# Designs tried in a protein design run: peptides against a protein of PDB entry 7AE7. Part 56

Target 1, 321 residues: chain A of PDB entry 7AE7
Amino acid sequence: KVYKDLREFLEVLEQEGQLIRVKEEVNPEPDIAAAGRAAANLGKNQPAVFFEKIKGYKYSVVTNVHGSWQNHALMLGLDKNTSTKDQFYELNRRWDKFPVPPNVVKREAAPCKENVIDKDINLFEILPLYRINEQDGGFYISKASVVTADPEYPDDFNKLNVGTYRIQVKDRDRVGIQALAMHDIAVQLEKAEAENKPLPIAITIGNNPLVTFMASTPVGYNQNEYEFVGALQDGVPMDIVKSDLYDHLYVPAGSEVVLEGHIIPRVRTVEGPFGEFPGSYSGARLQCEVKIDRITHRTNPIFENLYLGIPWTEIDYLMAL

## One batch from the design tools (peptide; made by RFdiffusion4, then SolubleMPNN)

Design b2_p13_6_s4 (from b2_p13_6, 5 letters changed)
Fold by OpenDDE base, seed 5:
Structure b2_p13_6_s4 (fold): chain B 321 residues (1-321), chain A 13 residues (1-13)
Amino acid sequence: as target 1 above (321 residues)
Amino acid sequence: SAEEKILEAIKEA
């Protein structure tokens, strides 16, 4: 089975008993984190947790989507009881199908374009933001697939990068992003900053689970993560759509939320602390700042965010394959 | 059930 978006995957998770739906209103803190921890502690049947109602917010949250081997099997369209060994075998078999170019769909066919916000941007109106860890210095978007391009080769689709980065919400229309030197985004940012130019960026939230997986998987600088998604879909292309602001940026057609903006050149602001691991906080650091210039989103967007509890964390599963 | 454990954790939080 291939998933066009997060919603199709969540439906399968629910059908397979790998998603728990919390229908009662919850407090964003501490309830989301508490539920995530409880889900992670269920042993082999670690479900996603979907929160329908969050106090003070209009929209829903889902966490722990990749939080089990069963969820990984289902992500690959396999039986949920597929062994880790067989999952690895199938992953490797499909990996060899690279590249599978994505389909570029029309704007009107892309669910991520259902709604547009281009004025009075307020991230808190779109995303039910919460502290993932009690001691976090702010709200984090921890499971976004961030799209950037090489500013020297903006039309080279092979240099289009889709990565996962630590993103702290800084203001209504501002986020901090951790672009480490080892990340492809850092190379692209360095090129932009050398010219004192903004780096175009699209921060995509709530994607096809294989997009999220590939965004968390290191690939070559000249390899496009979307072409690996197609490979992991056993040769079925994924659907992408052109960003609204940038001709050279493409986002998943099914994204729940797309934050389009730019990294401000040569600006660094304090970001953190963030609890990357229980009891281990990365200190506050000077990090890049993104201005959000446009939001597109699905009607009733689902905020997918990481569960960062006691190991095994959701990150551990994302990186284990 | 898994659901009951999650709901209990929310209640105890």
Scores: peptide ipSAE 0.584, ipTM 0.958, DockQ to the pose 0.956
Fold by OpenDDE base, seed 3:
Structure b2_p13_6_s4 (fold): chain B 321 residues (1-321), chain A 13 residues (1-13)
Amino acid sequence: as target 1 above (321 residues)
Amino acid sequence: SAEEKILEAIKEA
């Protein structure tokens, strides 16, 4: 089975008994983290947790989507009880199908374009933001697929990068992003900053589960993550759409939320702390700052975010293969 | 059940 978007995957998770719906209104803190911890601590068959109602917010949250080997099997369109060994063999078999070029769909055909916000941007109106860990220095978007390009080769689709980065909300229309030197985004940012130019960026939230998987999987600088998504879909192309602000950036057509903006050149602001690992907080550091200039989103967007805790949690499953 | 454990964790938080 191939999934067009997060919603199709959540439907399958629910059908397979791998999604728990919380229908009662919850407090964003501590209830979301408490539920995520409880789900992770089940030891096996860890379900996604979907929160329909969050106090003070309009929209829903889902966590622990990739939080088990069962969910990982279902992501690959396999039986949920497929062994980790057989999942690994199937993943490797499909990996050899690279490249599978994506389909570029029209703007009118892309669900992520259903709604537009281009003025008075407020992230808190679109995303039910919460602290993932009690001691976090703010709200984090931890499961976004971030799209950037090489500013020297903007039309080279093979250099289009889709990666996962730590993103702290800084203001209504600003986020901090951790771009480490080992990440492809850091190479692209260095080129832009050398000329004192902004780096165009699209931060995509709530994607096809294979997009999220590939965004967390390191690939070569000249390899496009969308072409691997098509390979992992057993040769079925994924659907992408042009961003609204940038002709050279393409986003998943089915994204729940797309934050379009730019990394401000040569600006560094305090980011953190964040509880990346149990009992260890990364100290506060100077990190890049993104201004959000436009939002597109599906009607009733679902905020997909990570649960972080003692291994094995969702992050461990995303990085295990 | 898994659901009961998750709902209990929310109530105890």
Scores: peptide ipSAE 0.628, ipTM 0.964, DockQ to the pose 0.981
Fold by OpenDDE base, seed 2:
Structure b2_p13_6_s4 (fold): chain B 321 residues (1-321), chain A 13 residues (1-13)
Amino acid sequence: as target 1 above (321 residues)
Amino acid sequence: SAEEKILEAIKEA
């Protein structure tokens, strides 16, 4: 089975007993994190947790989407009881199908384009933001697939990068992004900052689970993550759409939310702390700042966010494959 | 159930 978007995957997770739906209104803090910890502690079959109603917010949250081997099997379109060994075998078999180029769909065919916000941007109106960990220095977007291009070669599709980075919400229309030197985004940012130019960026939230998986998987600088998604879909292309602000940036057609903007050149602001691992916090550091200039989103967007807590966490599963 | 454990954790938080 191939998934077009997060919603098709969540439907399968629910059908397979790998998603728990919380129908009662919850407080964003501490309830989401508490529920995530409880889900992680259920043993071998950790479900996703879907929160339908969050106090003070309009939209829903889902967490722990990649939080089990069963969820990973289902992500690959396999039986949920497929052994880890057989999952790895199938992953490796499909990896050899790279590249599988994506389909570029028309704007009117892309669910992520259903709604547009281009003025008075307020991230808190679109995303049910909360502290993932009790001691976090702010609200984090932890499962975004961030799209950037090489400023020197903006039309080179092979240099289009889709990566996962730590993103702290800084203001209504601003986020901090951790662009480490080992990440492809840092190479692209260095080129932009050398000329004191903004780096175009699209921060995509709530994707096809294989997009999220590939965005968290290191690939070569000249390899496009979308072409690996097609490979992992056993040769079925994924659907992408052109961003609204930039002709050279393409986003998943099915994204729940797309934050389009730019990294402000040569600006660094305080970001953190963040609890990346149980019992350890990455301290506060000066990080890059993104201004959000446009939002596109699906009607009733689902905020997919990472669960962090006691091992085995969602991040442990994402890194184990 | 898994649901009951999650709901209990929310109530205890």
Scores: peptide ipSAE 0.492, ipTM 0.941, DockQ to the pose 0.952
Fold by OpenDDE base, seed 1:
Structure b2_p13_6_s4 (fold): chain B 321 residues (1-321), chain A 13 residues (1-13)
Amino acid sequence: as target 1 above (321 residues)
Amino acid sequence: SAEEKILEAIKEA
């Protein structure tokens, strides 16, 4: 089975007993984190947790989408009881199908374009933000697939990068992003900053689960993550669409939320602390700052965010394959 | 149930 978006995957998770739906209104803190900890303590069959109603917010949150081997089997369109070994063999078999080029769809055909916010941008109105860990220095977006391109080769589709980075919300229309020197985004940012130019960026939230998986999987600088998604879909292309602000940036057509903007050149602001691992916080650091200039989103967008708690976490599963 | 455990954790939080 192939999934066009997060919603099709969540439907399968629910049908397979791998999603718990919380229908009662919850507080963003501490209820989301408490529910996540409880889900992690359920053993090997850790479900996704979907919160329909969050006090003070309009929209929903889902956590722990990649939080089990059953969820990974289902992501690959396999039986939920497929062994880790057989999942790995199937993943490797499909990997050899690279490249599978994506389909570029028209704006009118892309669900991520259903709604637009281009003025008075407030991230708190579109995302039910909460502290993932009690001692976090702010709100984090932890499962975003971030799209950037090479400023010298903007039309080279093979240099389009889709990666996962730590993103702290800094203001209504500002986020901090951790771009480490080992990341492809850092190479692209260096080129933009050399000319004192903004780096175009699209931060995509709530994607096809294979997009999220590939954004967390290192690939070559001249390899496109979307072409691996098509390979992992056993040769079925994924659907992408042009961003609204940038003709050279393509986003998943089915994204729940797309934050379009730019990395401000030669600006660094304090980011952190963040609890990357249980009982350990990364220190505060000077990181890049993104200005959000436009938001597109699906009607009633789902905020997919990472569960961080007792191992095994979603990160452990995403890195184990 | 898994749901009951999650709901209990929310109530105790």
Scores: peptide ipSAE 0.485, ipTM 0.940, DockQ to the pose 0.943

Design b2_p13_7_s1 (from b2_p13_7 with E8K N11A N12S)
Fold by OpenDDE base, seed 5:
Structure b2_p13_7_s1 (fold): chain B 321 residues (1-321), chain A 13 residues (1-13)
Amino acid sequence: as target 1 above (321 residues)
Amino acid sequence: SNAEEIEKKIASW
């Protein structure tokens, strides 16, 4: 099984008994985090948790999508009971199919383009934002696939980076991003900042689960994560679409939400604290700031956010292979 | 908060 988007994956998770649907209205805090903790603490067969109704918001949230070996098997289109050994074997077998170039679809064929917001941008109208941890200094987008390019080689598709970074919501149209020196985005940002230019960025939320997986998997600077997604789809290309603002940025065609904007050159603002692990808050630091200039989104967009809590969170499953 | 009820629901899943 290959998934075009998050929705097809959530349908399979639900059919396979790996998704809990919460139909009652929940408070963003603390109910979402509490539910995520409870799901993670099941110890086995940890389900995704889908919240249909969030108080004060219009749209839904899903957490713990990658939160188990069963969900990981299903992500690979395998039987949910596939052993970790066999999952690893299959992952490696498919990895050797790299590169599998993506299909560039027309704008009209891309579900992420169903709706556009290009003025009066307010992230709180599109994303049901909540504190993941009680002591977080703000709201985080923790499971985004962030698309950037090399500003010196913008047309080199091999240098197109799709990565996962810590993103704090700073204002209605502003987010902080943690671009560490070890990240490909930091190399690209350094080049942009050397010329005092903005770095174009697309922050994509609610993707095909293999996009999220590959965005969390380190690859070479000259390797495109979308070409690995096609490999992990056993040679089936994924669908991408050109961003609205930038000719050289491509986003997953099925993304629930796409935040298009730019990293402001040579600006650093306070970001954090964030509870990356229980009892360990990364201190507040000066981080890059992104201005959001355009949003595209599916009708009734699903906010996929990472569950972070007690060990064996989604991040542990995403990094375990 | 429905947190405790939700936690119980999930824990019993």
Scores: peptide ipSAE 0.325, ipTM 0.904, DockQ to the pose 0.897
Fold by OpenDDE base, seed 4:
Structure b2_p13_7_s1 (fold): chain B 321 residues (1-321), chain A 13 residues (1-13)
Amino acid sequence: as target 1 above (321 residues)
Amino acid sequence: SNAEEIEKKIASW
């Protein structure tokens, strides 16, 4: 089984009994985090939690999408009861298929292009934002696949980076992004900032689960995560589409929300704390700021966000294999 | 609280 988007994966999770649907209206805080914690604390078969109605918001949230070995097996298109060993074996077998180049689809064929917002941008109208932890310094987008390119080699598809970074919402049309020196985005940003130029960025939310997995998996600077997604799809290419603002940025065709914009050069603002993110991700720091210039989104977009807490959490499953 | 009800619902799933 290969998934085109998050929705196809959520459908399979629900069919396989790996998704809890909360139909009752919830409060963004503390209900989403409480539910995520409760799901994580089941110890096995941890389901995704889908919130259909969130007080004060129009759209839905899903958490714990990768929150179990069962969900991880299903992500690989395997039986949900596939052993961790067999999942690891299959992952490695498929990894050797790299590279599998993605298909570039037309704009009209990309679900992420169904709706456009290019003025009066307000992230709170599109994303049901909440504090993941009580100690968080703000609202976080914690499970985005962030697309950037090398500004010196924008047409080198091998240098196109798809990574997961901590993103704090700063304003209606601004986010802080944590770009650490160990991240490929930091190399690209350094090049842009050397010339005092903006770094083009696309922040993609609610993706094919293998995109999210690969965005969380370190690869070489000259390796494209989308080509690994195709490998992990057992040689089936994923679908990507050109961003609206940038000819050199490609986003997953099925993304629920795409935030297109730029990292503002040489600007640093307070980001954090993100209270339960361990190690280098904890605490408040001066971090980069992204201006959002355009949003594209699916009709009734699903905000996929991470639950963090005591291991084992969703992030541990994403990094375990 | 609604949170407690959700937690109970999930814990019993």
Scores: peptide ipSAE 0.344, ipTM 0.912, DockQ to the pose 0.773
Fold by OpenDDE base, seed 1:
Structure b2_p13_7_s1 (fold): chain B 321 residues (1-321), chain A 13 residues (1-13)
Amino acid sequence: as target 1 above (321 residues)
Amino acid sequence: SNAEEIEKKIASW
């Protein structure tokens, strides 16, 4: 089975008993983090947790989507009881199908384009933001697939990067992004900053689970993560759509939310602390700042966010490869 | 607390 978007995957998780639906109104803090901790404590069969109603917000949150081997099997379209060994075997078999080029769909065919916000941007109106950890220095977007390109080779699709980065909300239309020197985004940013130019960026939230998986998986600078998604879909291309602001950036057609903007050249602002590991906070650092210039989103967008409460978190499953 | 009730609900799943 192949999933077009997060919603199709969540439907399968629910059918397979791997999704807990919370229908009651919750407080964004502490209830979401508490529920995530409880889900992580269930052991091997950790479900996703879907919050339908969040006090003070319009939209829903889902967490722990990749938080178990059962969810990982289902992501691959396998039986939920498929052994870890057989999942790895199937993953490796599919990996050899790279590259599988994506389908570029028209704007009108892309669910991520259902709604547009281009004025008075306020991230708090579109995302139910909360502190993931009690001691976090702010609200984090921890499970976004961030799209950037090489500014010297904007038409080279193989240099299009889709990565996962730590993103702190700084203002209504501003986020901090942690671009480490080892990340492809840092190479691209260096080129833009050399010319004192903004780096175009699209921050995509709530994707096909294989997009989120590949965005967390290191690949070569000249390899496109979308072409691996097609490989992991057993040779079925994924659907992408052109961003609204940039001709050279493509986003998943099914994204729940797309934040389009730019990294401000030669600006660094304080970001952090964030609880990357249980009981371990990375200190505050000077990081890049993104201005959000446009938002596109599905009707009733789902905010997918990471759960980080206890060892064998969702990160451990995303990094276990 | 609502958090504790949610935790109990999830723990019983």
Scores: peptide ipSAE 0.248, ipTM 0.872, DockQ to the pose 0.748
Fold by OpenDDE base, seed 2:
Structure b2_p13_7_s1 (fold): chain B 321 residues (1-321), chain A 13 residues (1-13)
Amino acid sequence: as target 1 above (321 residues)
Amino acid sequence: SNAEEIEKKIASW
């Protein structure tokens, strides 16, 4: 099985008994984090948790999507009981199919383009934001696939980067992003900041599970993550669409939410603390700031967010592959 | 709290 979007994957998780649907209205805090902890603490067959109704918000949240070996098997289109050994064997076999170029679809064919917000941007109206950890310094978007390009080579598709970064919500239309020197985004930002230019960015939320997987997997600077997604789909291309603001940025066609904007050059603002590990908070640091200029989203968008807690959590499964 | 009921529901799943 190959998935076009998060929704097709959630349908399979539900059919396979790997998704818990919470239909009752929940409080954003502490109920989402509490439910995520309970799911992770099952010790085996940890399901995704889908929250249909969140008090004070219009839209839904899903967490723990990659939170088990069963969910990883299903992500690869395998039987949910496929051994970790056989999952690794299949992953390695498919990896050798790189590159598999994506299909560029028309704007009218891309579900992520169903709705547009280009004025009076308010992230709290589109995303059911909550604190992931009790001591977090704010609301985090922890499972986004962030798209940037090399500002010196914007038309070089091999330098298009899709990565996962820690993102703190700073205002209705602003986010902080952690761009560490070891990340490809930091190389691209350094080039933009040398010229005092904004770096174009698209922050994509709620994707095909293999996009989220590849965005968390280190690849070479001259390798495109979308071409690995096609390889991991056993040679089936994924669908991408041109961003609305930038001709050189492409986003997953099926994304639930796309935040288009720019990293403000040579600006650093306080970000954190964030609970990256149980009992370990990264201190507050000066991080990059993104202005959000446009949002596109599916009708009734699903906010996919990471659960963090005691190992083994979703992040441990994403790092173990 | 609704949290404790949700936790019990998930733990029994």
Scores: peptide ipSAE 0.282, ipTM 0.886, DockQ to the pose 0.772

Design b2_p13_7_s2 (from b2_p13_7, 4 letters changed)
Fold by OpenDDE base, seed 5:
Structure b2_p13_7_s2 (fold): chain B 321 residues (1-321), chain A 13 residues (1-13)
Amino acid sequence: as target 1 above (321 residues)
Amino acid sequence: SNAEKIEQFILNW
């Protein structure tokens, strides 16, 4: 099985008994985090948790999508009871199919383009934002696949980076992003900032689960994560679409939400604290700031956010690979 | 609390 988007994956998770649907209205805090902890603490089958109704918000949240070996097996289109050994074997077998180039679809064929917001941008109207941890310094987008390019080689598709970074919401149309020196985005940002230019960025939320997986998996600077997604789809290309603002940025065609904007050159603002691990808060640091200039989204967008809590968390499954 | 109710719902799932 190959998934075009998050929705197809959530449908399979639900059919396979790997998704809990919370139909009652929840408080963003503490209910989402509490539910995620409970799901992670089941010890087996650790389902995704889908919240249909969130107080004060219009749209839904899903957490813990990658939160188990069963969910990981299903992501690979395997039987949910496939052993971890066999999952790794299959992952490695498929990895050797790299590169599998993506299909570039037309704008009108991309579900992420169903709706456009290009003025009066307010992230809180589109994303049911909440504090993941009680002591977090703000709201985080923790499971986004962030698309950037090399500003020196913008047309080099092999240098197109799709990564996962810690993103704090700073304002209605601004986010802080943690671009560490070891990340490919930091190399690209350094080049842009040397010329005092903005770095184009697309922050994509709610993707095909293999996109999210590859965005969290380190690859070479000259390797495109989308070409690995195609490999992990056993040679089936994924669908991408050109961003609205930038000719050289491509986003997953099925993304629930796409935040298009730019990293403001040579600006650093306070980001954090964030509870990445239980009892360990990364201190507040000066980090990059992104201005959001355009949003595209599916109708009734699902906010996929990372569950963070006591190990084994969703991050542990994403990093154990 | 609503959180406790949700936790119990999930733990009994």
Scores: peptide ipSAE 0.497, ipTM 0.945, DockQ to the pose 0.772
Fold by OpenDDE base, seed 1:
Structure b2_p13_7_s2 (fold): chain B 321 residues (1-321), chain A 13 residues (1-13)
Amino acid sequence: as target 1 above (321 residues)
Amino acid sequence: SNAEKIEQFILNW
């Protein structure tokens, strides 16, 4: 099976007994993190946890989407009981299908374009934000697929980068992003900052699970993650759409939320701390700052966020292959 | 707490 979006995947997870639906209203803190810890403690069959109602927020949260080998098998459209070995063999077989170019859909055909916010942007109205760890210095968006391009070659689709970065919410319309020198985004930002220009960015949340997987998987600078998604879909192209602000940035057509904006050139602000692992906080660092200029979102958007509990965590599954 | 109830709900799932 191939998934168009997160919703189709969550439906399959629920059908396969790999999703717990919490229907009662929960507190953002500590209930979401507590539930994530409980789900991680279920052993080998760790389900996703879907929270329908978050106190003080309008929309839902899902965690632990990639949090088990069963979920990983289902992501690949395999039987949930497929061995890790067979999943690895299938992943490798499909990897050899690269490149599989995505389909560019019209704006009107993209679910991520159902709603637009272009004034009085407030991330807290769209995302049920919470502290993942009790000692976190703020709210984090931890499973975003961040889209950037080479500012010198904006029309070179092979240089379009889709990556996962640590993102701290800094204000209603601002986020901090960790762009490390080893990431393609850092190369692109350096080029923009050399000219004192903003770097266009689209932060996409709640994607096709293979997009999230590929965004967490290092690829070459001249390799497009969407073309690997098509390969991992066994040769079925994924659907992408142009961002609203930038003709050269393409986002997954099915994204739950798209935060469009720019990295402010030559600005660094304090970000962190963040508990990347239990009991291990990365120190506060000076990081890049993104201004959010436009939001597009699906009706009743689902905030997909990472669970960072006891190993094996969701990140361990995302990095294990 | 609500957290404890949710934890128990999940652990009994």
Scores: peptide ipSAE 0.473, ipTM 0.940, DockQ to the pose 0.761
Fold by OpenDDE base, seed 3:
Structure b2_p13_7_s2 (fold): chain B 321 residues (1-321), chain A 13 residues (1-13)
Amino acid sequence: as target 1 above (321 residues)
Amino acid sequence: SNAEKIEQFILNW
């Protein structure tokens, strides 16, 4: 089984008894974090949790999508009871199929292009934002696949980077991003900032589960994560589409939300604290700022966000490979 | 609380 988008995967999770649907209205805080903690603490068969109604918001949230070995098996299109050993064997077998180039689809064929916001941008109208941890310094987008390119080689598709980074909401149309020196995005940002130029960026939310997996998996600077997604789909190409603002940035065709914008050159502002690990808050640091210039989204977009807690939580399953 | 009810709902799932 191959999934085109998050929705096809959530349908399979529900059919396989690996999704809890919360139909009653919830408070963003503390109810979402409480539910995520409860799901993670089941010890086995940890389900995704889908919230249909969130007080003060018009759209839904899903958490814990990658939160178990059963969900991980289903992501690979295997039986949910496939052993961890057999999942690793199959992952390694498929990894050797790299590269599998993606299909570039037309704008009209991409679900992420159903709606456009290009003025009066307000992230709170599109995303049901909440604090993940009680002591967090703000709202975080913790499960985005962030697309950037090498500004010296913008047409080199092998240098297109799809990564997962800590993103704090700073304003209606601004986010802070943690670009650590060990990340490929930091190399690209350094090149842009040397010339005092903005770095083009697309922050994608609610993707094909293998895109989210590969965005959390370290690869070489000259390797494209989309070509690994095709390999992990057992040789079936994934679908990508050009961003609206940039000819050199490609996003997953099925993304629930795409935030297009730029990293502001040589600007650093206070970001954090964030509860990255239970009982350890990373202190407040000076981090980069992104201006959001355009949003594209599916009708009734689903906000996929990470639950963070004591291991094993969703982040540990995403990083275990 | 609503959070406690949701936690119990999930733990009994």
Scores: peptide ipSAE 0.521, ipTM 0.950, DockQ to the pose 0.773
Fold by OpenDDE base, seed 2:
Structure b2_p13_7_s2 (fold): chain B 321 residues (1-321), chain A 13 residues (1-13)
Amino acid sequence: as target 1 above (321 residues)
Amino acid sequence: SNAEKIEQFILNW
């Protein structure tokens, strides 16, 4: 099976008994983190947790989407009981199909374009934000697929980067982003900052689970993550759509939320601390700042966010492959 | 607490 979006995957997780639906209203803190800890501590068959109602917010949250080998098998369109060995074998077999170019769909055919916010931007109206860890220095978006291009070669689709980065919410229309020197985004940012130009960015939330997987998987600078998604779909292309602000940025057509904006050149602001590992906080550091200029979103958008807790969380499953 | 109820709900799932 191939998934067009997060919603099709969540439906399969629920059908396969790999999703817990919390129907009662929850407090953003501490209830979401408590539920995530409980799900991770089940020891086997760790489900996704879907929160229908968040106190003080309009929209839903889902966590632990990649939080088990069963969820990982289902992501690959395999039986949920497929062995880890057979999942690795199938992943490697499909990897050799690279490149599988994506389909570019029209704007009117892309679910991520159903609603637009271009003024009075407030991230808190769209995303049910909460502290992931008790001692976090703020609210984080921890499972976004971030799209950037090479500013020297903006039309080179092979240099289009889709990566996962630590993103702290700084204001209603501002986020901090951690661009480490080893990441492709840092190379692209260095080129933009050399000319004192903004770097165009699209921060995408709630994607096809293979997009999230590939955004967390290191690939070559001249390799497009969307072409690997098509390979991992056993040769079925994924659907992408042009961003609204930038002709050279393409986002997943099915994204729940797309934050379009720019990294402000040569500006650094305090970001963190963040609990990257249980009991280990990365200290506060000066990081890049993004201005959000436009939001597109599906009707009733689902905020997909990472659960971080005891070993064998989503991050461990995403990094184990 | 509501958190404890949610934890118990999930642990008993």
Scores: peptide ipSAE 0.468, ipTM 0.940, DockQ to the pose 0.769

